# Peptides against a protein of PDB entry 7UQJ: the designs that were tried, part 332

Target 1, 160 residues: chain A of PDB entry 7UQJ
Amino acid sequence: PELYQNFNITPPRGVLFHGPPGTGKTLMARALAASCSSDERKITFFMRKGADILSKWVGEAERQLRLLFEEAKKHQPSIIFFDEIDGLAPVRSSKQEQIHASIVSTLLALMDGMDNRGQVIVIGATNRPDAVDPALRRPGRFDREFYFPLPDVKARFKIL

## One batch from the design tools (peptide; made by RFdiffusion4, then SolubleMPNN)

Design b2_p28_6_s4 (from b2_p28_6, 13 letters changed)
Fold by OpenDDE base, seed 2:
Structure b2_p28_6_s4 (fold): chain B 160 residues (1-160), chain C 160 residues (1-160), chain D 160 residues (1-160), chain A 28 residues (1-28)
Amino acid sequence: as target 1 above (160 residues)
Amino acid sequence: as target 1 above (160 residues)
Amino acid sequence: as target 1 above (160 residues)
Amino acid sequence: KEKEELEKLTPLTREDNPESLALREALE
């Protein structure tokens, strides 16, 4: 909310940064965190990688997500950046293991549970927006999507 | 200077980042500023938008440029980043108001007045390199140009 | 080689981009690839993620690396970018599976087998330079290291 | 479909999305 008020943007609860690898999604998220940070108002930046949450926290991923959101709330204003969010919340398929479905459900609940007045922004980054569960892309969740197009290889970077 | 010594590059006084919008020019400038900053040696990053200098500082733009360069010199090592530099220093035309010509002349003088030993790097970003006054692109000014092409969305980045 | 000649740098065979996540390593690598590409001389950019090569190509990772280097050689001038190279070539430990040791050995041989005249640059990116096998950081391999520090959230980006 | 999906994306460019300008201006 307030972070986006500083940006003259209607604050989504979540922002999806998507586009091919190396388009600056992670760097933009950090630059946003830095740009919104003042000496008076430091923004706390929390980074998590989707695959790391699943692999490192097998059986505790829901708890770790809850703890992350609680810590982000304690350290407001804050940004939670999920890198490779498609690794955490893949599209629901009939073959989706119950563990992944539970994690997605937990993330949905945490996104829904964020008060519109909270100074916690959630940024998800992915190379595959269509591999992210559509439930996360609904209003009140990752309802803003920023495409990060590649740089065109055709242009003559004359490094003179 | 020292920033470019770390890169084994002869330090230009100015670097022009040019290319279409969204190619990461601003992000790269910030990343460079960050990359050259250590815990021991923080780089001060000054950002200005070309149009803002003209519009906000009508009649004082020259003074504001001088103050910017003085402050950058006081806070060495530093980077001055001009975003949309074509807005500040457009190509000289017969229709260009004397005010714009004066600002360009002031920027030229400030670029020329930087000691090659100064730890002030000037980065200009533009979407229209041909709209930047050629006088700024001469040796000792923005004499390094980094293009930032678009993604050819068609370039099959086979991320196989 | 030629790419670094344009940079006035003694061309390493490999460049290690290291620093915390979201410092622009991947973007810089793409920007470099793009920057050295002209309409006349397109640079082919090959991206691989270290963990993906290990996980997707179990038992064929060495072959995939060889094919990658062969393809890069066929499409000169080219850049091979290894994102998360610490995932592909972790520090050799007594507990390291033979497969990982073989992959590291293959990458070493491929790096060593690059002709100094080759227009193939190898860029490795990592968040943990100390987790990269020291053998890869020797002269003739990843012998140039570029640190990408975070924007210190404490660095007063005085956007004054 | 790809084009329609691209059109639904909020471009980071000013010309493509004025609302993204505020995000850019805050980064700028």
Scores: peptide ipSAE 0.000, ipTM 0.197, DockQ to the pose 0.067; fails the geometry check
Fold by OpenDDE base, seed 1:
Structure b2_p28_6_s4 (fold): chain B 160 residues (1-160), chain C 160 residues (1-160), chain D 160 residues (1-160), chain A 28 residues (1-28)
Amino acid sequence: as target 1 above (160 residues)
Amino acid sequence: as target 1 above (160 residues)
Amino acid sequence: as target 1 above (160 residues)
Amino acid sequence: KEKEELEKLTPLTREDNPESLALREALE
């Protein structure tokens, strides 16, 4: 918020971290939460795994998302970190349209409904940014993206 | 090896990374693979998610583990990184004893069967070290453990 | 050390973490320092900012470095983390040769004087690896380097 | 500033991190 206010830049509500597994997306989100906290200003860090919201709360995923955003709003300043966000809001494939559409629509509405003055940042992490619904990647949502490259160009990575 | 040689300690074949989600365990394993690589000496990094070995290869998990260790041995020096190793070798609960016992037994045998002169390091990462079978945490296996604390003491982490 | 022993490679006394600001170098060093102790084997983590050693101890920087390494040796196993190491040991520019030469020479001597059997690891972090004296980047000193890429430069300024 | 804030936020002393060198030393 401070940096954005200093530049009269509208703070992005959402940031998408993307890159291969183990590139430190989750660590960076926590590091950002740490770096933005002070003794006087503690950030509340909320973490959810995208697939867990879908699997644990079949039919209640929307309610859980609403509660998460309400809780984040109550505990401002806060970060909502969605790990594996492609699992929460996958690209709308023809076979599962309705349930995914509802969760995506709820997440869209929650991100759109965040006050411009709110101190809630949403971070999504994915290994597959192209598997995230493009509607989430629009301005006012996850409108900033960060690529996390593999740290090792000298190792032969064999991901079998 | 230095520390272990200095103490006449047999170098651990396995290292357990444990700590809360997003503390950088996977990034650290990759960074270590990078650090140990040079232009002349490239390390082969094998990555497996524990749950994926179980889910993709129902009944073949043992064979896949054997193939992984054989492949790592062929491509020495190498690191085998098990992400979410508690998913691969959970503590033997009374209800699923046989299948888990077989996978655990195979992993134990593979770790025990590594040559003391082998250049294969096994790294297990978990958020729940107590959910890893204690047999894997014995000398000659994952006999070194590493806690990854949360980076932020000033942030309020609310993992709902 | 295992990988180094298996290859008869002299283990690196120093590792250089480099990359743009806020790429997690300090966090990674701390995560390493968190992820390498055990209940039986506590690591002592010493942290110094390069510029602070120069600024706080004008004329005593050498003594402070010696004391730091002595203290690290007393509290083995230990990590010495130099944050902003380019501030501690800048490339020798013609105008400030003597004072910087002395600090660099002392750090070189301390790194060279570590027993091959010592359990003291030195981590240097910098945003400017080319501003670190090349003498520190030689074998037996900071002979391993890790690049921490920005996830995205444009978007860090958009999260802050 | 971020680095200083991160350092202030993550005081890792000998007391805070009993579990960290042996990895570098397992991988070294």
Scores: peptide ipSAE 0.000, ipTM 0.246, DockQ to the pose 0.039; fails the geometry check
Fold by OpenDDE base, seed 3:
Order: sequence, then C-alpha cells, then structure tokens
Structure b2_p28_6_s4 (fold): chain B 160 residues (1-160), chain C 160 residues (1-160), chain D 160 residues (1-160), chain A 28 residues (1-28)
Amino acid sequence: as target 1 above (160 residues)
Amino acid sequence: as target 1 above (160 residues)
Amino acid sequence: as target 1 above (160 residues)
Amino acid sequence: KEKEELEKLTPLTREDNPESLALREALE
C-alpha cells in the first residue's frame, strides 16, 4: 500500500490476481483493502463474483456494473474486487458470444472511464488469466498482474 | 490428523468451513493438508469445486464423486476439499431439484460409507452454510464447522 | 498500494500482522508485495525470520539488520518482512535479555531512521503481538496492526 | 520477471510456510 505514495506512481486502475484455486487471491484483496483503510480514511470494499453478475442479472449485468462503479466512485477511496473475473469477462472467442461481449465492453468502458483522479482500484481474481479477455489486461485496465503461486511446489509435492 | 491419533479422538470425517467470501477457507484447507503432511507421511489433497462437478459432469456427477472418494481412499491419508460445496449440495428444496438430489444423496452415502478407519477427511467450504443441505451437517458427515470471520474491522483500521 | 497516493497519507513505516498461527500472515505479506509490484515498478521483497536472525547471526544480528535495511533502501521500493518478529524483538523482560535488547534497539533505530522519503515498508508477523516489544508498536514503527483472526474459536472447538 | 525475482529472493521453503507449521501446531 504505502510503497506507492513515495513513488508518485499513477496507481494502476486495475490489478489482476491470478493463480491456482485457493492461493489466497480473495483473501489478499480483502487484506489489501483492510491494509489501506485507516480510522480517518476508510476504504470501501466492493466485492462481486463474476459468475453471479452474469447469472443473477441476465440482461442487467451492464447496468449492475455501471451502478457498481458509480457506487465505488461515490464511496472513494474504494476497491472493486471481482472474484472469478474470467466468469464475467471470458475471452470473446468463446461461443457464448453476445451476452459476454456486451459485459466485457461495458467493463472496458467503465475501466477506461475511471478518471485518473478517481480513488477506485479494481482487482480481478482468476484461476485462468488466459481465459480473461486480453483487452482487460491492457494498460489503463488490469495492467498489473499478480501471480499467486501455489504454496510451495514442494509443499504440494508433500501433499500429493 | 496426527492430533487425532495421539488423543484417540475419532477424526471428524467432514469439516465445514464457512464464512464470508475471501476469509481464507480454501487457503486454510490447503494449509491443513500441507501441515499434516510429513516427509514420511504425505497427505494427498483432492480439490473439487462444487459447481464444476455439477456443470462439467452432467449425468456423471455421482460417478465422479464415487471415483473421487475411491481415489482418496486409495491414496490415504487424504483430504477431499470441496470448494463452494453449496453449489454441489444445495438445500433440497431449491427448484433445481432432481439433479441436486441425486448428487446430495450420493455424497451422503459416500460420507456415511467412509469407514472410521479411513484416513480420508472431507472439507467443505461455503459462503452460505445455510445453503448446504442440513443432512450433510449431521454427525458422521460435516459434523464439525469452522466459521471464518471477516478480518476484524479493527484490524482493518489499524493499518491505514 | 495505489490508495495511499491519492490520500497523501504518510505511509506507515511498519505494519504488524498478528494473529494465531496459520491465519495467513506470511501469505498476506507476500501477496501484498506481489500486489504492489508492477512490470514497470518492481517491489523488492526481503524476508527474514526473527528466530533465524538471532540464531544464525549470533553477535552479528545488529549488523545483519543494518545490512538488510541498507539493501532494502538500495532496492527501493521494497518490503522487509519479518516473520515471527516476536522471536527477534521479544519483550525486554524475557530472561534472554542482553542479546535481544541490542537487536530490539537496533531495529527501533533502523525503523526510526527510515526517512519518510524511503520507499521501504516493514511488515512484522507474529502469533503473539503482546510478546513484541511495545516500543516497536509505537507511531513511526509498527504503528499499524492487522489482526488475523483464527477461523472462529467455535470453529476450532468444533474440530477438536 | 517479477515472479522470478520474488521467487529468487524468497523461495518458500517448507520452513517458510509458517501457516502450515502453525496449523500443524494448532492441530497438534
């Protein structure tokens, strides 16, 4: 958290947490939100699951994304955490094309429309970064990526 | 695992990890598996996502559960971790009744059929323990439950 | 990370992660380091175990701490993570008095001597925050604390 | 590159999995 202040680095609008299931991506996002929140300056943490936005809000997913980003902007500083973001924004070439294309397009527009002055960080979590539309992984969107390795391959090899 | 042997405590066959999203349930299950694995005695960790068993194995979910439990028994000591177990075994009254009922029934039978001598522990993780069929939460199944609280709001405030 | 820039908050020099063993403190520190590192701006992560600094560097622990902080300053932005920091900085009243007192004094001086312009964050992790010298928990040092709760005590009691 | 630098700087040895050890101790 604090490292960025000293550097005058334009905070990336989006951070992609990727790695195998159960590597602590969601926990990390919460802990980052927690670590960045003080008594004087609380960070508002918005969490959405990618698949839930698609399934619960059929035909309203774009509206729900807009509302989420508006609410996040209203409650700055804020973190929007998309868990399982690959469920929300699959690669466009996947045959379930129309609904996903609109949502991806909306998310792209919302991320692009975040003013550089906005204290809204978007964190996406996925088990499959390659299943996330490459357009989301471009500069000004999820341009920062974090690999969550499995707890040591040796630990896994000791478990397998 | 080793604790239970030293104390002559019958290890719970099933443990339900429940709490809000991103409280570290999956991480804890992995860490438990890692912690219980020694150089002399490796614990095999089987991970399945509840929704994946339903969606990927339409009409074969019961067979896949059987195979999973057989494989876990073959590779004792082992942990079967069901992430999002509410997706696998929703409350029977939910309108998607038939497919879920068979899978729940199979999981119940598999958990009941784990001999007390079997070194197979089943861990279920959910964000909604009340969405898990109560039959799974009975003695001899997921009879142990862990609440993963949100990281204390106070902890959150001390960092910024 | 990014949240701090928008707020002109002086980043705390030190963050104390505390909570029972296995609550994900070390994982969180690593993931924070990862989360703050970009392709353009890599954060250097230095990890030391408190007990290792005492045991491996008998009579040189102070020098090793100085070197660590110098190296962290040289490789800014950086995170110094002290795992099991209670092993490094026990409360002065514990009978292994002299060696620990010098190390604690050195760590205090190093944390105090971090210029506000230094992009070095120190994260301490402990299972026993009360075993950490209160002087380390003062403003300008580990003035931010994160409690990593056990998965509910009821949960632990349901597993035993 | 970042992964390699983080991994090179701090290979998670088994000893460096305090969560696992601590859970073991909490389970022991």
Scores: peptide ipSAE 0.000, ipTM 0.284, DockQ to the pose 0.068; fails the geometry check

Design b2_p28_6_s4 (from b2_p28_6, 13 letters changed)
Fold by OpenDDE base, seed 4:
Structure b2_p28_6_s4 (fold): chain B 160 residues (1-160), chain C 160 residues (1-160), chain D 160 residues (1-160), chain A 28 residues (1-28)
Amino acid sequence: as target 1 above (160 residues)
Amino acid sequence: as target 1 above (160 residues)
Amino acid sequence: as target 1 above (160 residues)
Amino acid sequence: KEKEELEKLTPLTREDNPESLALREALE
C-alpha cells in the first residue's frame, strides 16, 4: 500500500503470474509476500490451489472463496495467492459450464468488491494464461500480468 | 565438473526437493537443468507431474515411466523432474495398494537400473516428503534430499 | 559430479544473476546452494546484501569482504551470494569514487585470488547489471550471467 | 501419441535456457 501510494501507482487488485511450469510463480508470490512484510507490518499470505478449491469443496467453492476474501480482508494487509488459477476459473468450456461459471462469477464479484483502499493483493498463477477466463484478466481484477519465462529463455533476454 | 570432483560427492541418482508449496522446487529443478547445460552440451529436461502420470495414464503409468526413462537415456545428459512425486508414489496405503505398488515398483526398478555412468539425474519434488514411499528415499534412488523452506524461514536459516 | 565431469565445463568463479526486482534471483541462489548440498557434503551458503556491506560497515567493508571470503574458504564447499551487488560495486561514479573503488578493488582481488581448485562459488544478484562495475563482469570473476526476466515477460515466451 | 506427449516436453536446451545454462555452467 504505502509503497504503491508513494509511487503514485494504483495497486493492482490482481496480478496474474503466468509462465511455463516451474518458472517460480508460486515462489515469487511467497517471496513478494515476505519482502513486503516488516517487523511492524506483517503481510498475511493466503495460498490456495485452484483445483483444490474445486475438488475439496464441491458445492462449497463459492463459500470457500468468500471466506478466503473475508479472512484476507480481516487480516489486512494481505496477499491471496491462487496457484493454478486456471483450474479454478478455466475458460468457459461447454461441458462444465455451470459449476465453473458460478465459481468464476463469485471470484469476479469478490475481486470487484475489493475497495481500492483495501490492502489485499490477489496473485493468480497459471501455466496457461489463455486457459484463464478472460473476465478475470480485465481491469480491476487481474489487470497486471507477469510472465515467468523458463530459466533457459531468461538468459537470452539481454536486458536492453 | 571440478567442483563436484573436488567434492568427492557421488552424484545422486535422484534428488528429492521437498518443502512447503511455493518454495521454488520446480523452478530450482529447471534452473539446475538449465544451469547444467552449455552451448556444447545441452541437458534435456523432462518434466512430469506425479498425479498426471496416474490420472492420464491409468493402467499405462508403468509404460509411461519406462518410456520417460528410455527417452531420458536416449537424450543424455538428461534431467527427469517429477513434480508432486508423492502423487505418483504415495506411501503405501492399504486401500489402493496394487496400482500404486506397480507404479512405485516400476519407478524403483527404473531408478535402480540407471547405470552409475548414466547422465540422467532424477529430481523429485514434493510438499510432503513423508508422503513419498520410503523405498524411493533410499540410497541409489532419491538418496539426497533438499529442503526448500519458506522465504521467511530462509532468512532465519543461517546457513551454518 | 559425473554429469558435470562429462560436461567438461569449467566452474565459473562468479555468476551474476540479473533481472528486475522480484524475479527470484535470491531464491534461486539459495535453492542452488541447497541443491548442491548432500548429506555427506553440505555447502555453506553465505549471503550478504551489497548495500548492507557499505552501510553497516563504513570503513570496514573491505575487511568484511576479506572475512567473508576467508570464512567461505574455511567452510568449503561454499557459495557466497551477494544480493544487490550493484550496491556494493556500482559503476564507478565520480562522486563516491574512492570508497567504492576500494571495495570494488578488494572484491576483485578476492575473486581473482580464488584458486581454480577452490570450492567457493560467488553469486551476485542485481536488478541493474549495467550498474555493476564492468571489472566484476570479466572472465575469472562474474564471467557467467543469468538474466531473470520479470514474471510478466516470462509468460510471453511460449516454450516452443 | 506417447512420442507427441514426450515431444511436448520442451527440452530445456541451452538455446531455450541461456540463463539456466549460464547458471549450470557457473556451477559446473
Scores: peptide ipSAE 0.000, ipTM 0.243, DockQ to the pose 0.051; fails the geometry check

Design b2_p28_7_s1 (from b2_p28_7, 14 letters changed)
Fold by OpenDDE base, seed 4:
Structure b2_p28_7_s1 (fold): chain B 160 residues (1-160), chain C 160 residues (1-160), chain D 160 residues (1-160), chain A 28 residues (1-28)
Amino acid sequence: as target 1 above (160 residues)
Amino acid sequence: as target 1 above (160 residues)
Amino acid sequence: as target 1 above (160 residues)
Amino acid sequence: SNIFLASKESGLDEPATEKDRRLFVKLD
């Protein structure tokens, strides 16, 4: 809460963590979840993997997304972390399976349906932000994006 | 070896990083690579995802593994990081596709063929160590294992 | 901004990131900086290494710290990230050089002098939180702490 | 992709040019 409250910046509903594999996106999301929790004010952290939502829940992925958002709202303050969100919500192509289109549409509707006063934050992690449906990257959804660079050899020298 | 030579610890040939999703396994592998590199002694880091080896390299996965190990040896000191190694080397069952069996056999042979004097370290990451073929978890292969806990709920509350 | 504003938690002035080397502390600080920035509201990120403050700024370290905090305030919203803060603010011992004592005292005064309404956040990273002067770990200073675990101590014993 | 990894120590030697490296994290 600390970093951001002092900045009086309107919280987006969703945050996209993007960058090369192994840049710590998942660890960041957990640490943010951890940083926002206190002994008195515990944050509930939900984690899902995009590909697991598609593969494990054939025909139920939309229902599971709805249940996830409902449960996050029930246990607010909450963080929903989608790892590999490009697997859940790939760029819509004319060749995409109907299943992907329905899941993306459900996720869009769930993010749009979040009250701005709700204590639910959605974090999506991807190695390929351009592989995420642009509809998710709009205001009121994943409208904040964080690049986790591979520390460029020069930036590695700066990060390390 | 250089990673481990500096610590005067006999280097394992392979290290299995296991633990729940988002515990920083990939980040740790990168950080180990970075920590063992100096300006004078750069470590080459190779990363592959287990599922990508199976899906993208249909019919050539074994060749790609061989090339990866050869390239790692050529650019030693090197780290080969397999993310989601349970996707590459699942537990051998009578129902496993022959493709998985051949890839696993190739990886076993490549790890067994590494000279103890070689400056190549193999790191495998999985969320399910029990889903990794036990043959990979033997001495001379992934013979060191590291559990990345979820920060204990109490430690999570302290991190937060 | 999102994670924190929705949780209505009073921001600390300082956050201590602690944990073993390579656990992503520096990466986390950068990602937090990125996360707080928008196209309209860019956050200024300052990074210093504790040992560099001591070694590069012999006799001027206190002045450089003052200038850093002034510049951060001038360019608010700002993040000041101290990497290896244990090098800057080691535990006070009877054997510590007077230089360390003066620098620590300056940092304490600078953190105490920050207005709670200021858009300046201080992040300290260390591999050894117990090597940081406890005076820095008090309310109004680094009063939030984040442990970046290595995988379980038992697992760490197996990597090495 | 092959990634060359350099140690923590090496990149900190870019002198903090007197200009505080305002890392404007450009949100891409």
Scores: peptide ipSAE 0.000, ipTM 0.210, DockQ to the pose 0.054; fails the geometry check
Fold by OpenDDE base, seed 2:
Structure b2_p28_7_s1 (fold): chain B 160 residues (1-160), chain C 160 residues (1-160), chain D 160 residues (1-160), chain A 28 residues (1-28)
Amino acid sequence: as target 1 above (160 residues)
Amino acid sequence: as target 1 above (160 residues)
Amino acid sequence: as target 1 above (160 residues)
Amino acid sequence: SNIFLASKESGLDEPATEKDRRLFVKLD
């Protein structure tokens, strides 16, 4: 709420920062956390990578997500920043897909379970917004998207 | 110096970070400040906005610039970061132009008065480098420029 | 060269951007690329992730590194940016260690094979500089390090 | 305003979690 009160924006439950690598997504998330912190009101910034969530078996990853949201709620106002949230997307291997689908389901449930009045903002960052499960991009989840575009048109960027 | 000692660079008096909004100029300046801070040697980071300097009458703005440079010198190693330094550029109104010209003149004099061996780095940030007085961009002033490019235009920013 | 010519620095073959996640390493690398690009002289920016290099078998990863350096040389002035270069570090599994060691060896050879006069700058970014193979951090390789700190709690930021 | 970015590792002690970095940002 307050992060968005300061911005005169209706608080989304989540914001997707998407855009190519090195567009300042993580940097902006931290800067936003900093900008919304005062001496009187410190924002607690929680950060995880999508891939690191996946390095665990489903139940432990889910437990860690729950604990993260609980800690974020405990330390309100807070930001949960998921860097590389596209890393939570199902990879084409069926067993991994099930694992990832369960983790995504848990994240969905946690975001759905947040009261809009809660001072927890979830920021997801990705270089591949199209790889993020569309279910995460629905209203009440990552319902706002900030594209962090790629630096000036005239530089030839070749990702080999 | 040390920021540049670590880089084997002759310390410029100033670095201009230019590039469009959201390119991480301010954040990079802060990151650089902190990068050069160790437990043993803390860099003091001073920040002002160009517009905030202009909100004062000339003599007070000039005095505040002098005090800023004095404080920065006192707290060496230090960074003076001017965000939106193009805000110091003359606006088309003649009276404001004179005021801005005087402030710019004072900034020039302060930068010219810095010993190149001094551990004070001046970083100016702007979205409009062409609006920055060319006199600021001369050797011994903002003689280094970092362009922070705009990421590509096709970004649909949807703030829902 | 030119990136460093503008800075009056002896061009290292490589620069290590290290520091915690979201400190703007990738952003700075892109910003530097675009800062050194003019309409007359465009810097070609090549980007890879360390993990993406590892996703290939050794010989293909090595071939892709060679091709990357060849393309970078062909498109001078150029920057090769390795994001998450610590991802090339040996993972504790012996077979992966051998694979990674070979890739690192190839990268070392490619960096060593660069003429210091070449307009190819290699930037490695990591959140874990201590996980980067020390051989990469030697003179003539990533011989310059830019720490991108989190603005440490200990940095006195004074907004005057 | 002094912007203090304090990252504390959140003491979620369980070793298998990549340490949740709690950044405490204080604007002084």
Scores: peptide ipSAE 0.000, ipTM 0.179, DockQ to the pose 0.062; fails the geometry check
Fold by OpenDDE base, seed 3:
Structure b2_p28_7_s1 (fold): chain B 160 residues (1-160), chain C 160 residues (1-160), chain D 160 residues (1-160), chain A 28 residues (1-28)
Amino acid sequence: as target 1 above (160 residues)
Amino acid sequence: as target 1 above (160 residues)
Amino acid sequence: as target 1 above (160 residues)
Amino acid sequence: SNIFLASKESGLDEPATEKDRRLFVKLD
């Protein structure tokens, strides 16, 4: 609310950074966090990998997401950056449907609930936007998509 | 006009994002669109690739540009992002002059006409600013150039 | 050199990010650094505040700038981000001319020397581009200026 | 980082994303 009130801009509930691997999605998200933090207004940057939320916390991924959003709210203004969000919220595929469906549902509910959560921005980064559940890409969630083109393979490689 | 009037800043009629490929020009443009959109003020983000306007709309590129600017005006505040704008408006070279000259002329006219178009920002992204017709880089057009250096390799590490 | 050779782009020796405070200039610089760094190509991000170079290194600001550029070259590809660069290189005003003139001259010489410095990009961020010495805004220095509009006050606030 | 560096280095006044803007806003 307040963060957006000062700018008279409707906060995207989430921003999807998508583009080829190494297009700097993660870096952009962190750079955004860093640039939006002044000495007067430090942004708390929460970074999680989608795959890490699934793998490290099997069965607790929902709880970890809730805790993450609560902590982000507690430390607002905050950025939650999901790196490799396609690993966290893949398109529903038949065999692993239940685990992914639950995490997606939790993330959806958490993003939908951000209207009342203060100055929390969620950034998801993926190399495969089509592998992210379309429900996350709807208005009020990751409704702002940022294609990270391959830095010209050459530009990225020149930075590489 | 209005978008910038509130800030006491002469709106760049356009912003040229240039830098090596994958320096995040498109992401920045999209990130601007997203950051400029609040719940109260949704910015409509129009993305076009320069090469796509030339290739997909052979003989209609001018019309497509006009429609794009009309749609952007209709959905103001809006950002028109031209990815790979060097593909749309290359420096006039002798052999393909006619097609490019027409599109450049249309884009110039459309940008010059933005004073009356409301809250529409045009962002062009290129890997080759020198390959963009200098007429587009004049005051009142893409008069603000943003070099996207290769993202600091160190910036990623500090953000990482 | 190599960073830009692959993109067929003359590297701006520097990029000036200017716009109202809180428009995310520092964030963008950091995000660029992050997005340009892949796992294969880590960009080293050097951040300095213009005011810090003046205040912390009274009488050594030139040396600190030289060391910064040397370190950036050593860790290339690199970004040097000057936050509040108007604090580092203000327009020459009568009363503090000597201190500022020396620092500006050093920064100019360092930027002019970047052609031989490898993959180092310099980003200056300011809230007051008119308060930055015009010599820094010339071709081959901060020759690419990026106006950071107030994210639509609403867009920034939507991100906030 | 690449996009953000590119976008800020490219002179995007405002981050397109709320996160971008918040990051932009707090750096400012």
Scores: peptide ipSAE 0.000, ipTM 0.202, DockQ to the pose 0.046; fails the geometry check

